Peptides against a protein of PDB entry 3VA4. Designs and how they scored, part 32

Target 1, 107 residues: chain A of PDB entry 3VA4
Amino acid sequence: EPIGQLRLFSGTHGPERDFPLYLGKNVVGRSPDCSVALPFPSISKQHAVIEISAWNKAPILQDCGSLNGTQIVKPPRVLPPGVSHRLRDQELILFADFPCQYHRLDV

## One batch from the design tools (peptide; aimed at target 1 R30 P41 N68 D97)

Design b2_p21_8_s3 (made by RFdiffusion4, then SolubleMPNN; from b2_p21_8, 14 letters changed)
Fold by OpenDDE base, seed 1:
Structure b2_p21_8_s3 (fold): chain B 107 residues (1-107), chain A 21 residues (1-21)
Amino acid sequence: as target 1 above (107 residues)
Amino acid sequence: SEREAELEAARRYYEELAARL
């Protein structure tokens, strides 16, 4: 069962999409086999990872050395590669220039 | 929505920044 959700907001790229997040590593990237597959040129094949542990369901977001970066929107912050950022519910994220939102699911 | 507008503004900001770098 999903522990969280990553929402890709609608834009010029297309409609809104929701991706379930599970325990373990949820890879965000352009590759189609990623948990969160964002098939856009500006997204790295393996762009970032959202890791959710069993003992702490608050996800840890890490950029994986992506070309165009991973940023927190409010307050604006570029995430250095490999640095852990704990996601809060409703946190707004940019993968490259694609706006997303993390949502914690109550399960 | 208002939230999407905020996100779009952020997206545009980072696009502009990326274009300059």
Scores: peptide ipSAE 0.085, ipTM 0.681, DockQ to the pose 0.047
OpenDDE base, seeds 2, 3, 4, 5: peptide ipSAE 0.073, 0.067, 0.077, 0.070; ipTM 0.667, 0.669, 0.680, 0.677; seed 3 fails the geometry check

Design b2_p21_8_s4 (made by RFdiffusion4, then SolubleMPNN; from b2_p21_8, 14 letters changed)
Fold by OpenDDE base, seed 3:
Structure b2_p21_8_s4 (fold): chain B 107 residues (1-107), chain A 21 residues (1-21)
Amino acid sequence: as target 1 above (107 residues)
Amino acid sequence: SELERERAEAAAYYARRAALL
């Protein structure tokens, strides 16, 4: 049962896509092996990770030393590699230039 | 819609950052 969701907003790449997030590490990256596979050249093979330790705890987002970075939209913040950022519900995230939104699901 | 608003907000953020670089 998914605990969260990462929404990739529609854009030039195509329509909106929703990725389920589960307990543990959900890797965001260009590699097809990633939990959140974003098959785009500007996304690093292993770009970032969203770690969920419990259904009632905020997920932790970390950039994995990506080439084009991971950023929070509100308030604006570039995430240094390896630094933990607790995701708020409805958090808007940029992986490279791809706008996404984290949503906590009702478990 | 609210979803479209959020999308636009994220896009606007990126545009602003790109303009600063």
Scores: peptide ipSAE 0.123, ipTM 0.689, DockQ to the pose 0.040
OpenDDE base, seeds 1, 2, 4, 5: peptide ipSAE 0.109, 0.104, 0.117, 0.106; ipTM 0.680, 0.672, 0.688, 0.680

## One batch from the design tools (peptide; aimed at target 1 R30 S44 N68)

Design b2_p22_3 (made by RFdiffusion4)
Pose (drawn by RFdiffusion4):
Structure b2_p22_3 (pose): chain A 107 residues (1-107), chain P 22 residues (1-22)
Amino acid sequence: as target 1 above (107 residues)
Amino acid sequence: SALTAAHAELTRRHAALARELA
């Protein structure tokens, strides 16, 4: 069962798309093989990873050296490549120009 | 230090672009 959710907000690309997040590595990228496939040209083929050790542990987000970056929306931050960031419930994230929101599920 | 950091970031971006074009 999914233990988290990545919401890709509605935009030019159409209505909101929701992606389940599971225990283990959840790769965010453009490749259709990615656990979270965002099939937009500005997304890197391997863009970022969300690692989840347990349903009761904060996911760790890292940028994988993406071209157009990964940012935390609030407080505003750029995530340097390879630096771990613990995700908070409801935290807004940018992958390139695409805003998303992480939600923790229950349980 | 600032110019070295800019060059390192530009190299990194070139490497990232090459991966996208492969």

Design b2_p22_3_s2 (made by RFdiffusion4, then SolubleMPNN; from b2_p22_3, 12 letters changed)
Fold by OpenDDE base, seed 1:
Structure b2_p22_3_s2 (fold): chain B 107 residues (1-107), chain A 22 residues (1-22)
Amino acid sequence: as target 1 above (107 residues)
Amino acid sequence: AAEEARRRAEEARREALARELA
């Protein structure tokens, strides 16, 4: 079952979408085979990865060298490629120009 | 929360567009 959720907020692209996050690597990208598929031109084919371990349910976010980057909203921070960022519950993330929010699920 | 994220996303959109046009 999913350990977390990534919510893509509604916008000009369309309505809100929720993506389940599982143990292991959850790839965020434009490619349709990504765990979190964001089919938008500004998103890289393989944009970022959210990794969740069995012993630590707090996800680790890493940018995969995306063209338009990955950012944490508050406090503002651009994530350098390959650098691990531990996500907090309710954390706001930008994948390129798409605002998202991570939610920890109670399991 | 969403509003702050959307504001920051708007800034990122301008930057992304600039890179796409370059």
Scores: peptide ipSAE 0.591, ipTM 0.895, DockQ to the pose 0.066
OpenDDE base, seeds 2, 3, 4, 5: peptide ipSAE 0.526, 0.545, 0.535, 0.559; ipTM 0.874, 0.878, 0.874, 0.884

Design b2_p22_4 (made by RFdiffusion4)
Pose (drawn by RFdiffusion4):
Structure b2_p22_4 (pose): chain A 107 residues (1-107), chain P 22 residues (1-22)
Amino acid sequence: as target 1 above (107 residues)
Amino acid sequence: PEVQLTPEQLAAALREAQELAD
């Protein structure tokens, strides 16, 4: 069962898209093989990874050296490539110009 | 192919995303 959710907000691309997050590596990228496939040209083929060790542990987000970056929306931060960031519930993230929100699920 | 965004476009995306946070 999914233990988290990545909500891609509605936008020019259409209505919101929700992606389940599972234990292990959840790769965010443009490639259809990615666990979280965001099929938009500005997204890197392997853009970021969300690693989840357990349902009761914070996911760790890392940028994989993406072209257009990964940012934390609030507080505003750029995530340097390869630096771990612990995701908080409801935390807003930008992958390139695409805003998303992480939600922890229960349990 | 991959598209590179300008700093201006990325800054605009951040401002728009902050509106969602608020």

Design b2_p22_4_s1 (made by RFdiffusion4, then SolubleMPNN; from b2_p22_4 with Q4R A11E A12E E16R D22E)
Fold by OpenDDE base, seed 2:
Structure b2_p22_4_s1 (fold): chain B 107 residues (1-107), chain A 22 residues (1-22)
Amino acid sequence: as target 1 above (107 residues)
Amino acid sequence: PEVRLTPEQLEEALRRAQELAE
């Protein structure tokens, strides 16, 4: 069962989408086989990864050397490739130009 | 083909995202 959720806000690309996040590595990217598939040209095939080691631990977000980067929105900060960022519940993340929000699920 | 965003596009995206945070 999913431990978390990543919301892709609605926009010019279309309606809102919710992606379940599971234990292990959840790859965010343009490739269709990614756990969080964002089929947009500004997104790298393998853009970032959200790793969840346990249900009671905050997920770790890492940019995978994406072309357009990954940013934390509040406070604003560009994530250097490979640097771990522990996600907070309801945290807003910017993958390239697509804002998303992490939501911890009550399992 | 992957598209590289301009700094302006990224700044705009961040601004929009920040508005969501408010």
Scores: peptide ipSAE 0.816, ipTM 0.970, DockQ to the pose 0.985
OpenDDE base, seeds 1, 3, 4, 5: peptide ipSAE 0.810, 0.816, 0.811, 0.814; ipTM 0.969, 0.970, 0.969, 0.969

Design b2_p22_4_s2 (made by RFdiffusion4, then SolubleMPNN; from b2_p22_4, 6 letters changed)
Fold by OpenDDE base, seed 2:
Structure b2_p22_4_s2 (fold): chain B 107 residues (1-107), chain A 22 residues (1-22)
Amino acid sequence: as target 1 above (107 residues)
Amino acid sequence: PEVRLSPEQLAKALEEAQKLAE
């Protein structure tokens, strides 16, 4: 059962998409094998990772040395590769030029 | 193949994303 969700906002690429997040590592990337598969050329094959160690702990976001980077939207900042960022509920994240939002599920 | 975005493109993306936060 998913304990989190990552929303990819609608855009020129198409409609909104929701990706379930589970315990462990949820890889965000262009590769179809990624938990959060974003099949877009600006996204690295393995772009970032959202790790959830426990249902009652905030997920940790880390950029995996992506080409176009990962940005925290508010307050704005580029996430350095490998640096842990604790996700807040409803937090907006930019993977390259794709805005997403983390949502903690009520389980 | 992977495409590199310009600083301007990334800045614009951030700007647009910030609008979503409002």
Scores: peptide ipSAE 0.822, ipTM 0.970, DockQ to the pose 0.989
OpenDDE base, seeds 1, 3, 4, 5: peptide ipSAE 0.815, 0.821, 0.815, 0.819; ipTM 0.969, 0.970, 0.969, 0.969

Design b2_p22_4_s3 (made by RFdiffusion4, then SolubleMPNN; from b2_p22_4, 6 letters changed)
Fold by OpenDDE base, seed 3:
Structure b2_p22_4_s3 (fold): chain B 107 residues (1-107), chain A 22 residues (1-22)
Amino acid sequence: as target 1 above (107 residues)
Amino acid sequence: PEVVLSPEQLEEALRRAQELAE
């Protein structure tokens, strides 16, 4: 069962989409085999990773050296590649120009 | 092929995202 969700907000690309997040590494990227597949030209094939070590621990977000970067929205900052960021529930993340929101699920 | 966004495009995206945070 999923430990969390990553929501891709609606936009010019289409309607809102929700991606389940599981224990382990959840790769965000343009490649179709990514856990969070964002098939958009501005997204790197392997853009970022959300690692969840346990259901009761905050996930860790890392940019994987993406071309257009990964930003934390509030407060705003660009994530340096490979630097760990502990995700907060309901946190907004910007992968390139696509805003997403992390949501912790009750498991 | 991957598209490179300009700083202005990224700033606009951030602004839109910040509006969602409100």
Scores: peptide ipSAE 0.813, ipTM 0.969, DockQ to the pose 0.983
OpenDDE base, seeds 1, 2, 4, 5: peptide ipSAE 0.806, 0.812, 0.807, 0.811; ipTM 0.968, 0.968, 0.968, 0.968

Design b2_p22_4_s4 (made by RFdiffusion4, then SolubleMPNN; from b2_p22_4, 6 letters changed)
Fold by OpenDDE base, seed 3:
Structure b2_p22_4_s4 (fold): chain B 107 residues (1-107), chain A 22 residues (1-22)
Amino acid sequence: as target 1 above (107 residues)
Amino acid sequence: PEVVLSPEQLEAALRRAQQLAA
């Protein structure tokens, strides 16, 4: 069962979408094989990864050398490729031009 | 093919995201 969830806010692409996050590596990218598949041209095939090592530990977000980058929204900053960022509950993340929000599930 | 966004487009996206955070 999912430990976390990544929300893709509604936009020109369509309505809001929720993606379950599991233990291990949850790849965010344009490729359909990604755990969090964002089929948009501004998203790299393998854009970023959210790794969850345990249900009671904060996930680690890393940009995978994406073309348009990954940004933390508050406070705003670009994530350098491969640099670990510990996700906070309810944190907003920008993958290229797509804002998303991570939240921990109570399971 | 992957699309390259301009700095302006990325900034606009950030502003939108910041509004969601408010």
Scores: peptide ipSAE 0.820, ipTM 0.969, DockQ to the pose 0.977
OpenDDE base, seeds 1, 2, 4, 5: peptide ipSAE 0.812, 0.819, 0.815, 0.818; ipTM 0.968, 0.969, 0.968, 0.969

Design b2_p22_5 (made by RFdiffusion4)
Pose (drawn by RFdiffusion4):
Structure b2_p22_5 (pose): chain A 107 residues (1-107), chain P 22 residues (1-22)
Amino acid sequence: as target 1 above (107 residues)
Amino acid sequence: SALSTAESALSEAEDALREALL
């Protein structure tokens, strides 16, 4: 069962798309093979990884050296490539120009 | 001439990196 959710907000690309997040590595990228496939040109083929060790542990987000970056929306931050960031419930993230929101699920 | 060659090599590397990432 999914233990988290990545919400890609509605936009020019259409209505909101929700992606389940599972234990282990959840790769965010443009490739259809990615666990979270965001099929938009500005997203890197392997853009970021969300690693989840347990249902009761904070996911770790890392940028994989993406071209257009990964940012935390609030507080505003750029995530340097390879630096771990613990995701908080409801935290807003940008992958390139695409805003998303992480939600922890229950349980 | 050496500066123009270095700038051309840098543009080629940037294009290859962009293709690998996008």

Design b2_p22_5_s3 (made by RFdiffusion4, then SolubleMPNN; from b2_p22_5, 10 letters changed)
Fold by OpenDDE base, seed 2:
Structure b2_p22_5_s3 (fold): chain B 107 residues (1-107), chain A 22 residues (1-22)
Amino acid sequence: as target 1 above (107 residues)
Amino acid sequence: DAEEAAERARREAEEARRAALL
């Protein structure tokens, strides 16, 4: 059962997509093997990771040394590679230039 | 409501995207 969701907003790439997030490491990247597969050239093969250690703990987002970076929207911040960022519900994230939103599911 | 909140979030995300690309 998914504990969270990552929404990729619609854009020039196409319609909105929702990705379920589970306990453990949810890799965000261009590789089709990623839990959150974003098949776009500007996304690194392994771009970032969202780690959920427990249902009652905030997920941790880390950039994996991506080429085009991972950014928090509010307040604006570029995430240094490997630095843990605790995701808040409804957190807005840029992977490269792709806007996404984390949502905690009520489970 | 939830739909309106989602639209607000989308707008904020798009604005941030544009700002990041400038």
Scores: peptide ipSAE 0.264, ipTM 0.767, DockQ to the pose 0.025
OpenDDE base, seeds 1, 3, 4, 5: peptide ipSAE 0.106, 0.125, 0.115, 0.115; ipTM 0.668, 0.687, 0.681, 0.681

Design b2_p22_6 (made by RFdiffusion4)
Pose (drawn by RFdiffusion4):
Structure b2_p22_6 (pose): chain A 107 residues (1-107), chain P 22 residues (1-22)
Amino acid sequence: as target 1 above (107 residues)
Amino acid sequence: SSITLRRLEDLLYELSATLSSL
């Protein structure tokens, strides 16, 4: 069962798309093989990874050296490549120009 | 070096997709 959710907000690309997040490595990228496939040209083929060790542990987000970056929306931050960031419930994230929101699920 | 190569590939892909949309 999913233990988290990545919401890609509605936009030019159409209505909101929701992606389940599971225990282990959840790769965010353009490639259809990615656990979270965002099939937009500005997204890197392997853009970021969300690692989840347990349903009761904060996911860790890292940028994988993406071209257009990964940012935390509030407080505003750029995530340097390879630096771990613990995701908070409801935290807004940008992958390139695409805003998303992480939600922890229950349980 | 691997990150640079991947960014170049991603840039070429993004430019190709932008040009095709025009």

Design b2_p22_6_s1 (made by RFdiffusion4, then SolubleMPNN; from b2_p22_6, 16 letters changed)
Fold by OpenDDE base, seed 5:
Structure b2_p22_6_s1 (fold): chain B 107 residues (1-107), chain A 22 residues (1-22)
Amino acid sequence: as target 1 above (107 residues)
Amino acid sequence: SAIEAQREADRAELEAALAAAL
């Protein structure tokens, strides 16, 4: 059962996409086997990871040394590779130049 | 709907935040 959701906002690339997030590691990347598959050239094959250790704990976002980076939008902050960032509900994230939003699900 | 309204608000927040970061 999904514990969270990552939404890719609609844009020039196409319509919005919603990705379920589960307990454990949810890899964000261009590779098709990623939990959050973003098949765009500017996204690294393994770009970032969202780790959910428990349903009642905030997920941890880490950039995996991506080429074009991972950023928190508000307040603006570039995430250094491998440094843990605890996600807030409704957090706005840039993977490269693709805006996304994390949403905690009520389960 | 409430969902649609929230999504519009989310986009507005995103755009405002991106503009502020420039």
Scores: peptide ipSAE 0.611, ipTM 0.899, DockQ to the pose 0.024
OpenDDE base, seeds 1, 2, 3, 4: peptide ipSAE 0.509, 0.609, 0.602, 0.596; ipTM 0.875, 0.898, 0.896, 0.895

Design b2_p22_6_s2 (made by RFdiffusion4, then SolubleMPNN; from b2_p22_6, 15 letters changed)
Fold by OpenDDE base, seed 1:
Structure b2_p22_6_s2 (fold): chain B 107 residues (1-107), chain A 22 residues (1-22)
Amino acid sequence: as target 1 above (107 residues)
Amino acid sequence: SAIERQRAEDLAALEAALAAAA
């Protein structure tokens, strides 16, 4: 069962989408094989990874050396490739220019 | 309400971040 959720807010691309997040690596990227598939040109094939460990339900976000970057909104910062960022519930994230929000599910 | 204020702040933060994204 999903431990978390990544919400892609609605925009010019279309309506809101919710992606379940599971234990292990949840790859965010343009590739259709990604757990969080964002089929948009500005998203790298493998853009970022949200990893959830059994011992730590708080996900770790890492940019995978994406072309257009991964940003935390509050406080504003660009994530250097490979640097771990622990996601907080309701955290706002930009993958390239696509705003998303992480939500921890009550399981 | 507090929730509405938080949403407004989040929206402003998103707008600022998107504007700065390059």
Scores: peptide ipSAE 0.500, ipTM 0.881, DockQ to the pose 0.027
OpenDDE base, seeds 2, 3, 4, 5: peptide ipSAE 0.500, 0.489, 0.499, 0.219; ipTM 0.882, 0.878, 0.881, 0.772

Design b2_p22_6_s3 (made by RFdiffusion4, then SolubleMPNN; from b2_p22_6, 15 letters changed)
Fold by OpenDDE base, seed 1:
Structure b2_p22_6_s3 (fold): chain B 107 residues (1-107), chain A 22 residues (1-22)
Amino acid sequence: as target 1 above (107 residues)
Amino acid sequence: DAIERQRAEDLAALLAALAAAA
């Protein structure tokens, strides 16, 4: 059962999409086998990872050395590769230039 | 109200971040 959700906001690329997040590693990237598959050229094949553990339901976001970066919106911060960021509910994230929002599910 | 204020702040921050990323 999903513990969280990552929403990709609508834009010129298409409609809004919601991706379920599960225990373990949820890879964000352009590759089709990613948990959060964002099939856009500015997204790296393996762009970032959102990891959720059984001991800590708050997700940890890490950039995986992406070309165009991963940013937290409030407060503004570019994530250095491999640096852990603990996601807050309703956190706004940029993967490259694609705005997303993390939502914690009530489970 | 608080919800509308939060949405406005989120939107402003998002727009600023997108502008910086462009």
Scores: peptide ipSAE 0.493, ipTM 0.875, DockQ to the pose 0.026
OpenDDE base, seeds 2, 3, 4, 5: peptide ipSAE 0.438, 0.475, 0.480, 0.461; ipTM 0.855, 0.869, 0.871, 0.864

Design b2_p22_6_s4 (made by RFdiffusion4, then SolubleMPNN; from b2_p22_6, 17 letters changed)
Fold by OpenDDE base, seed 2:
Structure b2_p22_6_s4 (fold): chain B 107 residues (1-107), chain A 22 residues (1-22)
Amino acid sequence: as target 1 above (107 residues)
Amino acid sequence: SAVEAQRAADLAALEAARAAAA
């Protein structure tokens, strides 16, 4: 059962997509075996990771040393590689230039 | 609707951030 969701907003790349997030590590990246597979050239093969340790705890986002970075929008901040960022519900995130939003699911 | 307005605002914020980083 998914605990969270990562939404990729629609854009020139195509329509909106929603990715379920589960307990453990949810890897965001261009590689097809990633939990959140974003098959775009500007996304690193393993770009970032969203780790969910428990259903009642905020997920942790870490950039994995991506080429084009991971950014939080409010307040604006580029995440240094490997630094833990606790995700807030409805957090707006840029993976490279791709606009996303984290949403906690009620389970 | 409020939901649609919030979605639009969120996307605008993302686009602004993307533009600032480019």
Scores: peptide ipSAE 0.666, ipTM 0.928, DockQ to the pose 0.028
OpenDDE base, seeds 1, 3, 4, 5: peptide ipSAE 0.645, 0.660, 0.651, 0.666; ipTM 0.923, 0.927, 0.925, 0.928

Design b2_p22_7 (made by RFdiffusion4)
Pose (drawn by RFdiffusion4):
Structure b2_p22_7 (pose): chain A 107 residues (1-107), chain P 22 residues (1-22)
Amino acid sequence: as target 1 above (107 residues)
Amino acid sequence: TLHDTLTTLNDTLQTLHDTLSS
């Protein structure tokens, strides 16, 4: 069962798309093979990873050296490549120019 | 027009970046 959710907000691309997040590595990228496939040109083929060790542990987000970056929306931050960031519930993230929101699920 | 040009350039760079990262 999914233990988290990545919401890609509605935009030019159409209505909101929701992606389940599971224990283990959840790769965010353009490639259709990615666990979270965001099939938009500005997204890197392997853009970021969300690693989840347990349903009761904060996911770790890292940028994988993406071209257009990964940012935390609030507080505003750029995530340097390879630096771990613990995700908070309802935290807003940008992958390139695409805003998303992480939600922890229950349980 | 400028925005579309820059978007195409950025997509080209993205292809190059992904190729190099492979």

Design b2_p22_7_s1 (made by RFdiffusion4, then SolubleMPNN; from b2_p22_7, 19 letters changed)
Fold by OpenDDE base, seed 1:
Structure b2_p22_7_s1 (fold): chain B 107 residues (1-107), chain A 22 residues (1-22)
Amino acid sequence: as target 1 above (107 residues)
Amino acid sequence: AAEEAAREELERKQEEHDAAAA
């Protein structure tokens, strides 16, 4: 069962998409085998990772040395590669230029 | 309403990011 969700908001790229997040590492990237596959040129093959160690703990987001970066929107912060960021429910995230939101699911 | 507000904020940041990258 998914314990989190990453929402990609709709835009010029297409409609909204929701990606389930599971225990362990959820890789965000352009590669099709990523847990969160974002098939866009500005997204790195292995862009970032959302690691969930337990259902009752906040996930950890890390940029994987992406070309175009990972940002927390509010309050604004560019994530240095490999530095852990604890995600809050409803956290707004930019992977490159793609607007996303993390949502904790009721499990 | 909360989601819309969040979306607008996120879109604003996207625009700012795009402008900075241009």
Scores: peptide ipSAE 0.148, ipTM 0.659, DockQ to the pose 0.049
OpenDDE base, seeds 2, 3, 4, 5: peptide ipSAE 0.071, 0.046, 0.060, 0.065; ipTM 0.627, 0.611, 0.615, 0.631; seed 2 fails the geometry check

Design b2_p22_7_s2 (made by RFdiffusion4, then SolubleMPNN; from b2_p22_7, 18 letters changed)
Fold by OpenDDE base, seed 4:
Structure b2_p22_7_s2 (fold): chain B 107 residues (1-107), chain A 22 residues (1-22)
Amino acid sequence: as target 1 above (107 residues)
Amino acid sequence: MKEEEELKRLEELQEEHDRAAE
């Protein structure tokens, strides 16, 4: 069952999409086999990872050495590759230039 | 500057989406 959700806001690329996040690693990337597949040229094949552990429902976001980066919007922060960031509910994230929002689900 | 403006735009976008989801 999904533990969280990642919302990709609508834009020039198309309509809004919601991606379920599960226990374990949720890879964000351009590759279609990613848990959060963002099929856009500016997104790296394996761009970032959102990991949710069994003992901590707060996801950990890490950039995987993406070309165009991963950023936290508020407070502003560019995530260096491999640096862990604990996601807060409703936190806004930029994967390259694509705005997303994390939502914690009730489980 | 630009960062603050972008943040504001994203927050506004979020508000719009939240309203649409109600």
Scores: peptide ipSAE 0.083, ipTM 0.591, DockQ to the pose 0.029
OpenDDE base, seeds 1, 2, 3, 5: peptide ipSAE 0.068, 0.059, 0.073, 0.075; ipTM 0.581, 0.591, 0.586, 0.590

Design b2_p22_7_s3 (made by RFdiffusion4, then SolubleMPNN; from b2_p22_7, 18 letters changed)
Fold by OpenDDE base, seed 2:
Structure b2_p22_7_s3 (fold): chain B 107 residues (1-107), chain A 22 residues (1-22)
Amino acid sequence: as target 1 above (107 residues)
Amino acid sequence: MEEEKRRAELEAQQARHDELAA
């Protein structure tokens, strides 16, 4: 059912967490209602969104005007709010200071 | 995988609030 996965790497916050990503908008944020709920104070309630339009299309990541930003790790790039970034498989992302990785699932 | 994680962690450590807010 899930088209992709967002992995939150383990860290001082606790163990690794894997979040399934589905078709449509997958909201990343502190709010418990988010598809990718990151309950940390440095994460905005609605921090970013990963939109998957189809199984054969790269997801689009965009920051939602978060306080502490969204960044691509390699090459390093802070995403301006609302700017679409096509995620590559295994791409590393920072939501605030939290390192994550997108993984495309074979479905 | 571990190398990628380490890279991500390093990048996170290097990130500053003002840089991420820019």
Scores: peptide ipSAE 0.197, ipTM 0.728, DockQ to the pose 0.058
OpenDDE base, seeds 1, 3, 4, 5: peptide ipSAE 0.183, 0.180, 0.166, 0.166; ipTM 0.696, 0.700, 0.696, 0.700; seed 4 fails the geometry check

Design b2_p22_8 (made by RFdiffusion4)
Pose (drawn by RFdiffusion4):
Structure b2_p22_8 (pose): chain A 107 residues (1-107), chain P 22 residues (1-22)
Amino acid sequence: as target 1 above (107 residues)
Amino acid sequence: SHALEDALDAHKHALFMSSLAS
């Protein structure tokens, strides 16, 4: 069962898309093989990873050296490549120019 | 333009993977 959710907000691309997040590595990228496939040209083929060790542990987000970056929306931050960031529930993230929101599920 | 963008992305990713190996 999914233990988290990545919400890709509605936009030019159409209505919101929700992606389940599971224990283990959840790769965010353009490739259809990615656990979270965001099939937009500005997204890197392997853009970021969300690693989840347990349903009761905060996911770790890292940028994988993406071209257009990964940012935390609030507080505003750029995530340097390879640096771990613990995700908070409801945290807003940008992958390139695409805003998303992480939600922790229950349980 | 997207071909160039993909090349740049692949290059930057290769550098990132090299830094992890080191």

